# Peptides against a protein of PDB entry 2QAS, part 63

Target 1, 120 residues: chain A of PDB entry 2QAS
Amino acid sequence: PPEDLMQYEAMAQDALRGVVKAALKKAAAPGGLPEPHHLYITFKTKAAGVSGPQDLLSKYPDEMTIVLQHQYWDLAPGETFFSVTLKFGGQPKRLSVPYAALTRFYDPSVQFALQFSAPE

## One batch from the design tools (peptide; made by RFdiffusion4, then SolubleMPNN)

Design b2_p19_6_s1 (from b2_p19_6, 10 letters changed)
Fold by OpenDDE base, seed 1:
Structure b2_p19_6_s1 (fold): chain B 120 residues (1-120), chain A 19 residues (1-19)
Amino acid sequence: as target 1 above (120 residues)
Amino acid sequence: SLQEELERAAAAFEAAQKA
């Protein structure tokens, strides 16, 4: 096929990442997501900007999936990344994930799914 | 499909978390 100098695919990917950002902003609003909506978010753990407990991230050398349903706190969706507190082994852990690190997004309640290309 | 694959993965993840 002809060379795409406009990089339309990349632009489309960024736009779709915006859907995740918007969804997280709704989740962070008072009252959270409207039931029964909940989110599965998968990201590359070694992507630039990803931060969290070393012991946790070491268990997931490639990618990790988190669920935002009821056991999450202080969700803060920024413009380039989001941060959230989740419990692992009963202990609260803070994660920061750039939207660029995302590989999957899924809301089972309405079977809405997205796939993204992320740093390898 | 991707949706089916993600749904399957989600189910597996939930099972692992609940177990």
Scores: peptide ipSAE 0.025, ipTM 0.608, DockQ to the pose 0.334
Fold by OpenDDE base, seed 3:
Structure b2_p19_6_s1 (fold): chain B 120 residues (1-120), chain A 19 residues (1-19)
Amino acid sequence: as target 1 above (120 residues)
Amino acid sequence: SLQEELERAAAAFEAAQKA
């Protein structure tokens, strides 16, 4: 069979990751997401570039899912990664997640879901 | 289904995050 030298599958995956980035940029804008939209984002906690409190990440050695609805602060969606402050046990924690580390994205309000293959 | 699994996993962690 012919060899794909264009890497079309990788390009398609990157395009879909762009949807998550765009959604987060909407969430970070003044006023936040339009009700009732909210986001569930799952990522590999050991993926390259992921950072946060060591105790928190150690608690979730494989994947964790964060929810961006009402209790999130200082969402900063960059071009290659996003960072956000969430509360765990009443304490604010800062997480930084590269888009390449994502494995799932979900908006329950419209039942929109995406899944990705993230590098280990 | 994928949506069902996502919703279940999300709901479980949402509770943990709010705790």
Scores: peptide ipSAE 0.032, ipTM 0.654, DockQ to the pose 0.574
Fold by OpenDDE base, seed 2:
Structure b2_p19_6_s1 (fold): chain B 120 residues (1-120), chain A 19 residues (1-19)
Amino acid sequence: as target 1 above (120 residues)
Amino acid sequence: SLQEELERAAAAFEAAQKA
């Protein structure tokens, strides 16, 4: 097959990542997401730009999925990454995740799923 | 399906996160 010099697949991936960013901005707005919408976000823990507590990230050497439903705080969706505070074992943990690190996005309320190619 | 697999995996992580 001919070589795609336009890199359409990459452009499509970027567009899909834009959906996640937009969804997170809705979640960060006053009142949060409209019920019953909630988000499951999976990302590569070793991807460039991923930041969080070492004890937490060490438990997930490849991928990690976080849930944004009822217990999340200070969700800050930036242009290239988002950050959020979640509780693990009763302790608040701050995570920062570049959109480029994402591998999956899921909203079970409407069974909406997205899959992404992320750096190894 | 992919969605079913995602939901199954997500459910497991939801339980772990809330624990």
Scores: peptide ipSAE 0.030, ipTM 0.652, DockQ to the pose 0.520
Fold by OpenDDE base, seed 4:
Structure b2_p19_6_s1 (fold): chain B 120 residues (1-120), chain A 19 residues (1-19)
Amino acid sequence: as target 1 above (120 residues)
Amino acid sequence: SLQEELERAAAAFEAAQKA
């Protein structure tokens, strides 16, 4: 096939990061996501701007997947990153994740999936 | 392609989905 000098796939992925942000904003709204919608979000734990407990991030040296369904608190979707409190081993822990660090997004209720390349 | 990547991502999550 001919070379794509427009880099349409990269532009599409960049635009689709906006879908993740919008979905998280819906999740953060009063009442949360409409049932049965829920989100699986995967990100590179060593990407620039990722922040969280050292022990937690050390456990996941490459990627981590978080689930936003039943047990998440204080979801704060900003313009460049989102933060959320999740329980790990029964303990609440705060994570901050830039949208640029995301590699996967999935809503199994409607089988909607996105995949992205992410920086190291 | 983008569509193939999306399909692969969907399959991966479905296989590893938590209840």
Scores: peptide ipSAE 0.023, ipTM 0.588, DockQ to the pose 0.109

Design b2_p19_6_s2 (from b2_p19_6, 10 letters changed)
Fold by OpenDDE base, seed 2:
Structure b2_p19_6_s2 (fold): chain B 120 residues (1-120), chain A 19 residues (1-19)
Amino acid sequence: as target 1 above (120 residues)
Amino acid sequence: SLIEELERKAAEFEAAQAP
C-alpha cells in the first residue's frame, strides 16, 4: 500500500484536538458554555506537562475525567494546555492539562465524542 | 458502547467533584 508521507492522520488528530481547545475557549468566555452543554474531559495523569495536586494525581495514576458543568473556576485555555480549578471533596484543586494528554472529550448534551491517543 | 463508557466514567468523576 502507498506510504502516507503527509501524515494525514496526525494532522486530523491535531485538528480534532483543536475542537477541544475551541470548546474550552467557549467555556471560558463570559457566560460559560451555552446550556445544556457541558464537557467530560479525560486525560492521562502521567502525561508530560500534566500538573496538579499530588494526592489527586496519585489517586488516579492512569486516567481521570474532569467534568466542566456546574463547578469550575478560572478556566484558562491556553494554546498548548488548559488549566482549571475544580472541587474534589469540596476542596479546590488546580489542574493544568496539555491538550496532548487528552484521551477523550465528550459533551453528553449532544452526545459528541472524540478519542485521542495520548503520549506519556 | 463508547458513549456508555464515557458517561459511566463521567458519572464517577462527577461524584468525585461533588461538594
Scores: peptide ipSAE 0.430, ipTM 0.898, DockQ to the pose 0.655
Fold by OpenDDE base, seed 1:
Structure b2_p19_6_s2 (fold): chain B 120 residues (1-120), chain A 19 residues (1-19)
Amino acid sequence: as target 1 above (120 residues)
Amino acid sequence: SLIEELERKAAEFEAAQAP
């Protein structure tokens, strides 16, 4: 097939990642997400830029899904990555995840889902 | 389906993030 020198697929992926960023910004705004919206975000734990507690990342060497619904704090959606504090096993843990590391985004309330290709 | 899989996996992590 013809060679795509425009790299349209990559452009489309980046545009869709923008949806996640926008959604997180809404979640971080006063009042949080409008009920009943909540987010399931999956990402590659070994992707460049991902940071968090070693024990947690070691437990999920490939991918992990975080749930932003009832228990999340200090959500900070930046331009290229977001950080958030979640509790795992009752312990608060801070995660920093580049949007480029995301592989799936889902909002069960309206069954809206997105998939992404995230390199290591 | 994709959604079914997502919800299944999400449930697992939801439990991990439980109080």
Scores: peptide ipSAE 0.389, ipTM 0.888, DockQ to the pose 0.619
Fold by OpenDDE base, seed 5:
Structure b2_p19_6_s2 (fold): chain B 120 residues (1-120), chain A 19 residues (1-19)
Amino acid sequence: as target 1 above (120 residues)
Amino acid sequence: SLIEELERKAAEFEAAQAP
């Protein structure tokens, strides 16, 4: 088959990553997400640019899924990464995750799901 | 299914993020 020199699939994936960014921006807006929408975001914990408490990241050496529903604070969706404060074991933890590190995005309220290829 | 997998993983982390 002919070689795709345009890398259309990659461009399409980047566009889909934009959906996550847009969703997070809605979540970060005053009032948050409209009920019953909430987000399950999975990412590679060892991906470049991922930062957070070492103990937390070490606990989940491959991937972890954060849930943005009832307990999240200071969600800041930037252009290349987002940061958010979540509570684990009752303790607030700040995470910074590049969109490129994402592997899955899911909104169970409407069963909308996306999968992405992320760096190993 | 994909949905089942996603919800399974989510459930695990929901517990981790629980009060």
Scores: peptide ipSAE 0.392, ipTM 0.888, DockQ to the pose 0.662
Fold by OpenDDE base, seed 4:
Structure b2_p19_6_s2 (fold): chain B 120 residues (1-120), chain A 19 residues (1-19)
Amino acid sequence: as target 1 above (120 residues)
Amino acid sequence: SLIEELERKAAEFEAAQAP
């Protein structure tokens, strides 16, 4: 096939990452997500910019999935990354995840799924 | 399927994030 000098696939991937950002901004708005919507977000734990408790990230050396439904707090969707507080084993943990680190996004309420290429 | 895999992993992490 002809060489794509426009890099449309990369553009599309960036646009789709924008969907995640937009969804998180909706989640962070007053009232949160409209039920029954909730989000499963998977990311590479060793990707540049990912930060959180060392023990937690060490437990998931490749990737982990966070669930934004009933147990999340202080969701802050920035322009390049989002941060959120989740409970693991009953203990609150703060995570910061660049959108570039995402590998999957899923809303089971409507079975909407996205996949992304992320840094190794 | 992809959806089934996603839901499987989601369930695992839901358990991990349980209060």
Scores: peptide ipSAE 0.415, ipTM 0.894, DockQ to the pose 0.643

Design b2_p19_6_s3 (from b2_p19_6, 11 letters changed)
Fold by OpenDDE base, seed 2:
Structure b2_p19_6_s3 (fold): chain B 120 residues (1-120), chain A 19 residues (1-19)
Amino acid sequence: as target 1 above (120 residues)
Amino acid sequence: SLIEEMERRAAEFEAAQAP
């Protein structure tokens, strides 16, 4: 088969990661996500740039899925990573996750799903 | 499928962020 010197697959993956960024920007806007949309975001907890409470990350040594629906605060979708405050066990925890660390994105309301490959 | 897995584990993910 022909050799792809354009690396289209990588470009497509980057474009799809852009969907997550865009979705998070909508979520961060005043009023939050338009109901009934909500997000399930999975990421590699040991990926470069991922930061958060040690106890929390230790509980999820490989991957972690966070839910952005009813309780999320100070969502800050940057250009390379996003940060958000969520409650785990009733305690607020601040997470910072590079988009490159994402492995899955899902919006149950419309069953829209994306899957990504992240650095090991 | 991916969707089936996410749907199946939804409660698990939500429970992790429960009070």
Scores: peptide ipSAE 0.627, ipTM 0.940, DockQ to the pose 0.579
Fold by OpenDDE base, seed 4:
Formats: structure tokens, C-alpha cells, sequence
Structure b2_p19_6_s3 (fold): chain B 120 residues (1-120), chain A 19 residues (1-19)
């Protein structure tokens, strides 16, 4: 096939990452997500910019999926990354994840799924 | 499929964040 010098696929991927950002901003707004919407977000734990408790990240050496449904706090969706506090084993943990580190996004309520290629 | 996998592992992900 002809060579795509425009890199449309990459552009499309970036646009789709915008969907995740927008969804998180809705989740962070007063009242949170409209029921029954909730989010499953998967990311590469070793990707540049990912930060959090070492013990937690060590438990997930490749990818980690977090659930934003009933127990998440201080969700802060920035322009290049988002941060959120979640409980693991009853302990609150703060995570910061660049959108570029995402590999999957899923909303079970409407079965909406996105998949991305993330840096190694 | 991706959706099938996510549905299958939903409980696993939720359990990880259980109190």
C-alpha cells in the first residue's frame, strides 16, 4: 500500500486519547460520572512519567488496570497526565499517569472500548 | 476480543481495589 506520510493512524490515536481525557474530566466534575458509567483504565507501569508507590507498581511490572467507579478520590485530569487516589488493600495510593502511557480504556456500562500503543 | 477480556477480568480488577 502507499506510504502514509501524514501518519493518520497516529493522529487518530492522539484524538482518541482525547476521549479518555474528556471522560476523566467528566468524572472529576461535581457529581462524578453519570450512573451507571464507570471506567477501567490500563497503562504501562514502567512508561515515562508514571509515578506511584513503588510497592504497588512493582506488583504490576508491565500493565496495571485501575477502576474508577465507587472508590476514587481527588481525580485531577491534567493536560498531559491525570492523578488519582485509589485504595489497594484498604490503603490509599496516589497514582500519576500520563495519557501517553495508556493502553486500554473501557466503560462496561455501554461496552465502549479503546486500545492504544504505549511506549515500552 | 478486547471487550470479552475486560468483562472476564472485571472482577479481578475490582477485587484489587476492594477495601
Amino acid sequence: as target 1 above (120 residues)
Amino acid sequence: SLIEEMERRAAEFEAAQAP
Scores: peptide ipSAE 0.617, ipTM 0.938, DockQ to the pose 0.559
Fold by OpenDDE base, seed 3:
Structure b2_p19_6_s3 (fold): chain B 120 residues (1-120), chain A 19 residues (1-19)
Amino acid sequence: as target 1 above (120 residues)
Amino acid sequence: SLIEEMERRAAEFEAAQAP
């Protein structure tokens, strides 16, 4: 097959990552997500730029899925990564995740799903 | 499928963030 020097597939993947960023920005706005929308975000815990409590990340050596619905605080969706505070075992934990580390995105309310190729 | 897996594991993910 002919060589794709434009790297269209990579461009498409980046565009789709933009959907997640946009969704998180909506979630961070006053009032949060419009009900019943809520998000399930999966990412590679060992990807470059991922940060959080060592014990928590160690518990999930490959991938981790976080839920943004009932209990999440200080969601800060930046241009290259987002950070959020969630409770695990009743204790608040701060996570910082680059969009490039994402592998899955899902909104159960409308069954909208996206899958990405993240750094191994 | 992707959706099927996410739905199947939803409870697992939510339990991890239990109060």
Scores: peptide ipSAE 0.623, ipTM 0.939, DockQ to the pose 0.580
Fold by OpenDDE base, seed 1:
Parts: C-alpha cells; structure tokens; sequence
Structure b2_p19_6_s3 (fold): chain B 120 residues (1-120), chain A 19 residues (1-19)
C-alpha cells in the first residue's frame, strides 16, 4: 500500500481516545453517569505514565480492565490522563492512566465499544 | 467479536472490584 506520510490512523486513534476522555468527564461531573451507563476501561499496565499500587499492577502484568459503575471515587479526568480510586479486595487503590495506554473502552448499556493500539 | 468478549468477561471484571 502507499506510504502514509500523514499518519491518519494515529490521528484517528487520538480522536477516538477523545471519546473516552469526554465520557470520563461526564462520569466525573455532578450526578455521575446517567443510568444505566457504566464503563469498562482496559489499559496496558506497563505503558508509560501508568501508576498505581505495585501489588495490583503486578497481578495484571499486561492489561487490566477497570469498571466504573458502583464503586469509584475521586475520578479526575485530566487532559492527558485520568486518575481514579477503586476498591480491590475491599481496599481503596489509586490508579493513574494515560489515555494513550488504553486498549479498550466499553459501555454495556448501549453496547458501545472502542479498541485502541497502546504503546506498551 | 470485541463486544461478545467484553460481555463474556464482564463478571470477571466486576468480581475483581467486588466488596
């Protein structure tokens, strides 16, 4: 195929990552997500910028999927990454995930799904 | 498909964050 010097695929991926950012901003707004919307977010745990408890990240050496539905706190969707507190094993854990690390996004309520290529 | 996989594994993901 012809050489793409515009890198359209990368631009498209970045645009689609914007959907996740926008969705998270809605989730972080007063009142949270409108029922019955909830989010499943998958990301590469070893991607640059990902941070969280070592024990948790060690349990998921490649990818991790988090659920934003009933138990999430202090969701902070920034411009390049988001952070959120979730409970694993009953203990609160703070995660920071760059949007660039995302590989999947899914909202079961309307079966809306996105897939991304992550740098690892 | 991606959706089918996500639906299949939904319980797994939710269980990881269960109280």
Amino acid sequence: as target 1 above (120 residues)
Amino acid sequence: SLIEEMERRAAEFEAAQAP
Scores: peptide ipSAE 0.622, ipTM 0.940, DockQ to the pose 0.551

Design b2_p19_6_s4 (from b2_p19_6, 8 letters changed)
Fold by OpenDDE base, seed 3:
Structure b2_p19_6_s4 (fold): chain B 120 residues (1-120), chain A 19 residues (1-19)
Amino acid sequence: as target 1 above (120 residues)
Amino acid sequence: SLIEELEKKAAEFLAAQQP
């Protein structure tokens, strides 16, 4: 088969990652997400650029899924990564996740799902 | 089922997110 020198598949993946970024920017806007929308975000915890408490990331050495619905604070969606504060065991934990580390995105309110190939 | 898998993983970590 002919060689794809345009790398269309990578372009498509980047475009889909843009959907997640856009959704998070909506979530960070005043008033948050329009009900009943909420987000389940799965990412590789060992991917480059992932940052958070060492004990938390060590507890989930492969992937973890965070839920952005009722209990999240200071969501900051940047251009290459987002950060958010969640409570684990009653303690606030700050996570920073590059969009490139994402493997799944899901909004159960409308059953919208995306799947990504992420670097190990 | 992709949706079933997603909801399963979501449920696991939802339980870990405690106020």
Scores: peptide ipSAE 0.419, ipTM 0.898, DockQ to the pose 0.595
Fold by OpenDDE base, seed 5:
Structure b2_p19_6_s4 (fold): chain B 120 residues (1-120), chain A 19 residues (1-19)
Amino acid sequence: as target 1 above (120 residues)
Amino acid sequence: SLIEELEKKAAEFLAAQQP
């Protein structure tokens, strides 16, 4: 087959990653997500740019899924990454995750799901 | 299915997130 020099597949994937960014921006807006929407975001914990508490990242050496519903604070969706504070074991943890590190996005309220390829 | 897998893993991590 002919070679795709435009890299359309990559562009399409980036566009879909944009959905996650947009969803997070909605979640970060005043009032948060409209009920009953909530987000499950899975990412590679060892991907470049991922940062967070060592104990937490060590506990999940491959992938980690965070839930943004009622227990999240200071969600800051940037252009290339987002950061958020979540509680694990009662302790607040700040995570910073590049969109490029995402492997799955899911909103169970409407069963909307996206899957991405991310760096190992 | 994708949905089933997502929900399975999600439930596990949801339990880990607690105040």
Scores: peptide ipSAE 0.351, ipTM 0.879, DockQ to the pose 0.632
Fold by OpenDDE base, seed 1:
Structure b2_p19_6_s4 (fold): chain B 120 residues (1-120), chain A 19 residues (1-19)
Amino acid sequence: as target 1 above (120 residues)
Amino acid sequence: SLIEELEKKAAEFLAAQQP
């Protein structure tokens, strides 16, 4: 096929990543997500910019999914990445994830799903 | 399906996040 010098696919992917950012901003707002919405976010744990506990990231060397429903704290959705505190094994863990590291986004309440290509 | 796979994986990680 002819060369796409505009890189439309990449632009489309970035636009769709914007949906995740917007959703997280809604989740971070006072009152949180409107019931019954909740989010499952999957990302590459070795992607550039991903930060978190070594033990946790080592446990999931490829991808991991975090759930934002009832147990999340200090969600901070920035322009290029978001950070959030979650409990694993009863211990609070702070994660920072660039939107570029995302591979899947899902809201079970309305069965809305997105897939992304995320290089490590 | 994709949704079925997502929910399968999600259930696993949901359990991992339980206190």
Scores: peptide ipSAE 0.300, ipTM 0.862, DockQ to the pose 0.620
Fold by OpenDDE base, seed 4:
Structure b2_p19_6_s4 (fold): chain B 120 residues (1-120), chain A 19 residues (1-19)
Amino acid sequence: as target 1 above (120 residues)
Amino acid sequence: SLIEELEKKAAEFLAAQQP
C-alpha cells in the first residue's frame, strides 16, 4: 500500500487517547460517572512516567488493570497523565499513569473498548 | 473475543482491588 506521510493512524490514536482523558475528567467531576458506567484501564507498568508503590508495580511487571467504579479516590486527570488512589489488600496506593502508557480502555456498561500501542 | 478477554482480566484485577 502507498506510504502514509500524514501518519493518520498516530493522529487517530492520539484522538482516541483524548477519549480516555475526557472520560476520566467526567469521572473526576462532582457526582462521578453516571451509573452504571465504570472504567477498566490497562497500562504498561514499566512505561516512562508510570509511578506508584514498587511492590505493587513489581507484582505486575508488564501490565495491570485498574478499575474505577466504587473504590477509587482523589482522581486527578491532568493533561498528560492522571493520578488516582486505589486500595489493594485494604491499603491505599497512589498511582500516576501517563495516557501514553495506556494499552486498553473499557466500559463494561456499554461494552465500549479501545486499544492502544504503548511504549515498551 | 476481545470483550471477553477484557472482562476476564478486569475481573481479576477487580478482585485484587479491594478496600
Scores: peptide ipSAE 0.334, ipTM 0.873, DockQ to the pose 0.644

Design b2_p19_7_s1 (from b2_p19_7, 9 letters changed)
Fold by OpenDDE base, seed 4:
Structure b2_p19_7_s1 (fold): chain B 120 residues (1-120), chain A 19 residues (1-19)
Amino acid sequence: as target 1 above (120 residues)
Amino acid sequence: SLAEMEAAAAAFEAAAAAT
């Protein structure tokens, strides 16, 4: 098979990361996501650009999954990363995650799933 | 497949519950 110098697979994955960004922007809009839509987002906790509470990130040395349904606040989806406030151990904590750190995206309400390759 | 999605959903739920 011929060598792909265009890196189409990577470009396709980057385009699909845009789906996550768009979904988060919908979630951050007034009124939030239309029910019953909600999001499960998994990311590499040690990926470049990931920031959050030390205790939280230490608990998940490889990957962490967050749920955006009812227990989240101040969702801010930027162009390269998103940030959100989550309650951990009863305390609100701010988490910042680059889209490049994502490994999974899932909306159980319609069984829509995406998987991404992220640096180990 | 549906089975894969169901397994993924279960894994997500378990991970979320640990938070």
Scores: peptide ipSAE 0.037, ipTM 0.641, DockQ to the pose 0.186
Fold by OpenDDE base, seed 1:
Structure b2_p19_7_s1 (fold): chain B 120 residues (1-120), chain A 19 residues (1-19)
Amino acid sequence: as target 1 above (120 residues)
Amino acid sequence: SLAEMEAAAAAFEAAAAAT
């Protein structure tokens, strides 16, 4: 194909990461997501900026998927990363994930899916 | 593309549900 000096694919990927951020902000707003919307988010656990309990991250050495439906607390979507409290082994744990670490985003209710290339 | 990603949605849903 012709040489792309505009880097359109990279720009498109960045724009689509904005969809995830926007969706999380809707989820964090009063009232949360409108039913039946809920989110599956997959990310690279060893990506730069990912932080959380070592036992949890060790259990998923490559990628892990979190589900934001009913069992999550204190969702805080920032500009570069989001943080959320999840129940792990019956105990609440705080997880922080940069948007750049994401590899998949999915809302089963409307079968909306996004995939991203993240650092390996 | 979005079309390709949507086509893989069923497989992803199954994998995510098992996680």
Scores: peptide ipSAE 0.034, ipTM 0.619, DockQ to the pose 0.107
Fold by OpenDDE base, seed 5:
Structure b2_p19_7_s1 (fold): chain B 120 residues (1-120), chain A 19 residues (1-19)
Amino acid sequence: as target 1 above (120 residues)
Amino acid sequence: SLAEMEAAAAAFEAAAAAT
């Protein structure tokens, strides 16, 4: 097949990552997401830029899925990464995840799903 | 590829809906 020097596949994936960023920005705005919308976000825990509690990340050596519905605080969606506080075992934990580390995004309320390729 | 991505998305939605 002809060689794609434009790298359209990568551009498309990046554009779709923009959907996640936009959704998170809506979630972080006053009032949060409109009910019943909520988000399931999966990411590679070993991807560059991912940070969080060592015990938690070590428990999920490959991928981890977080749910942003009712039990999340201080969601801060930046331009390259987002951070959020979630409770695990009753303890609040801060996670920082680059959008490039994402592998899937899902909103069960409308069954909207996206899948991404992230470095292993 | 884009085709694979679209197929994967559809498969994921189906799997998620079934779970």
Scores: peptide ipSAE 0.033, ipTM 0.621, DockQ to the pose 0.059
Fold by OpenDDE base, seed 3:
Structure b2_p19_7_s1 (fold): chain B 120 residues (1-120), chain A 19 residues (1-19)
Amino acid sequence: as target 1 above (120 residues)
Amino acid sequence: SLAEMEAAAAAFEAAAAAT
């Protein structure tokens, strides 16, 4: 079959990462997400640009899923990455994740799901 | 496609619930 030299599949996935960015920007707005919306975000913990507590990242050597519903603070969705404060072991920890590191996005309130291929 | 991704919602929900 014809070879795709344009890499359309990769371009399409990158475009869909924009949905996650937009959703996070809504979550960061005053009042947060409209009830009952909340987000499950999965990412590769060893992807370039991912940063956070060593103990947390060591516990999840491949992928980690975070939940943005009731236990998160200072969500800051930038243009290339987002950062958020989560409670881990009772202590607040800052996590920064590039959108390129994402592998899954899910809003169970409406069963909306996205999946991405992220570099190992 | 989006439709294919959404088709995996049930499986993802089960995995996320276990996290």
Scores: peptide ipSAE 0.034, ipTM 0.619, DockQ to the pose 0.095

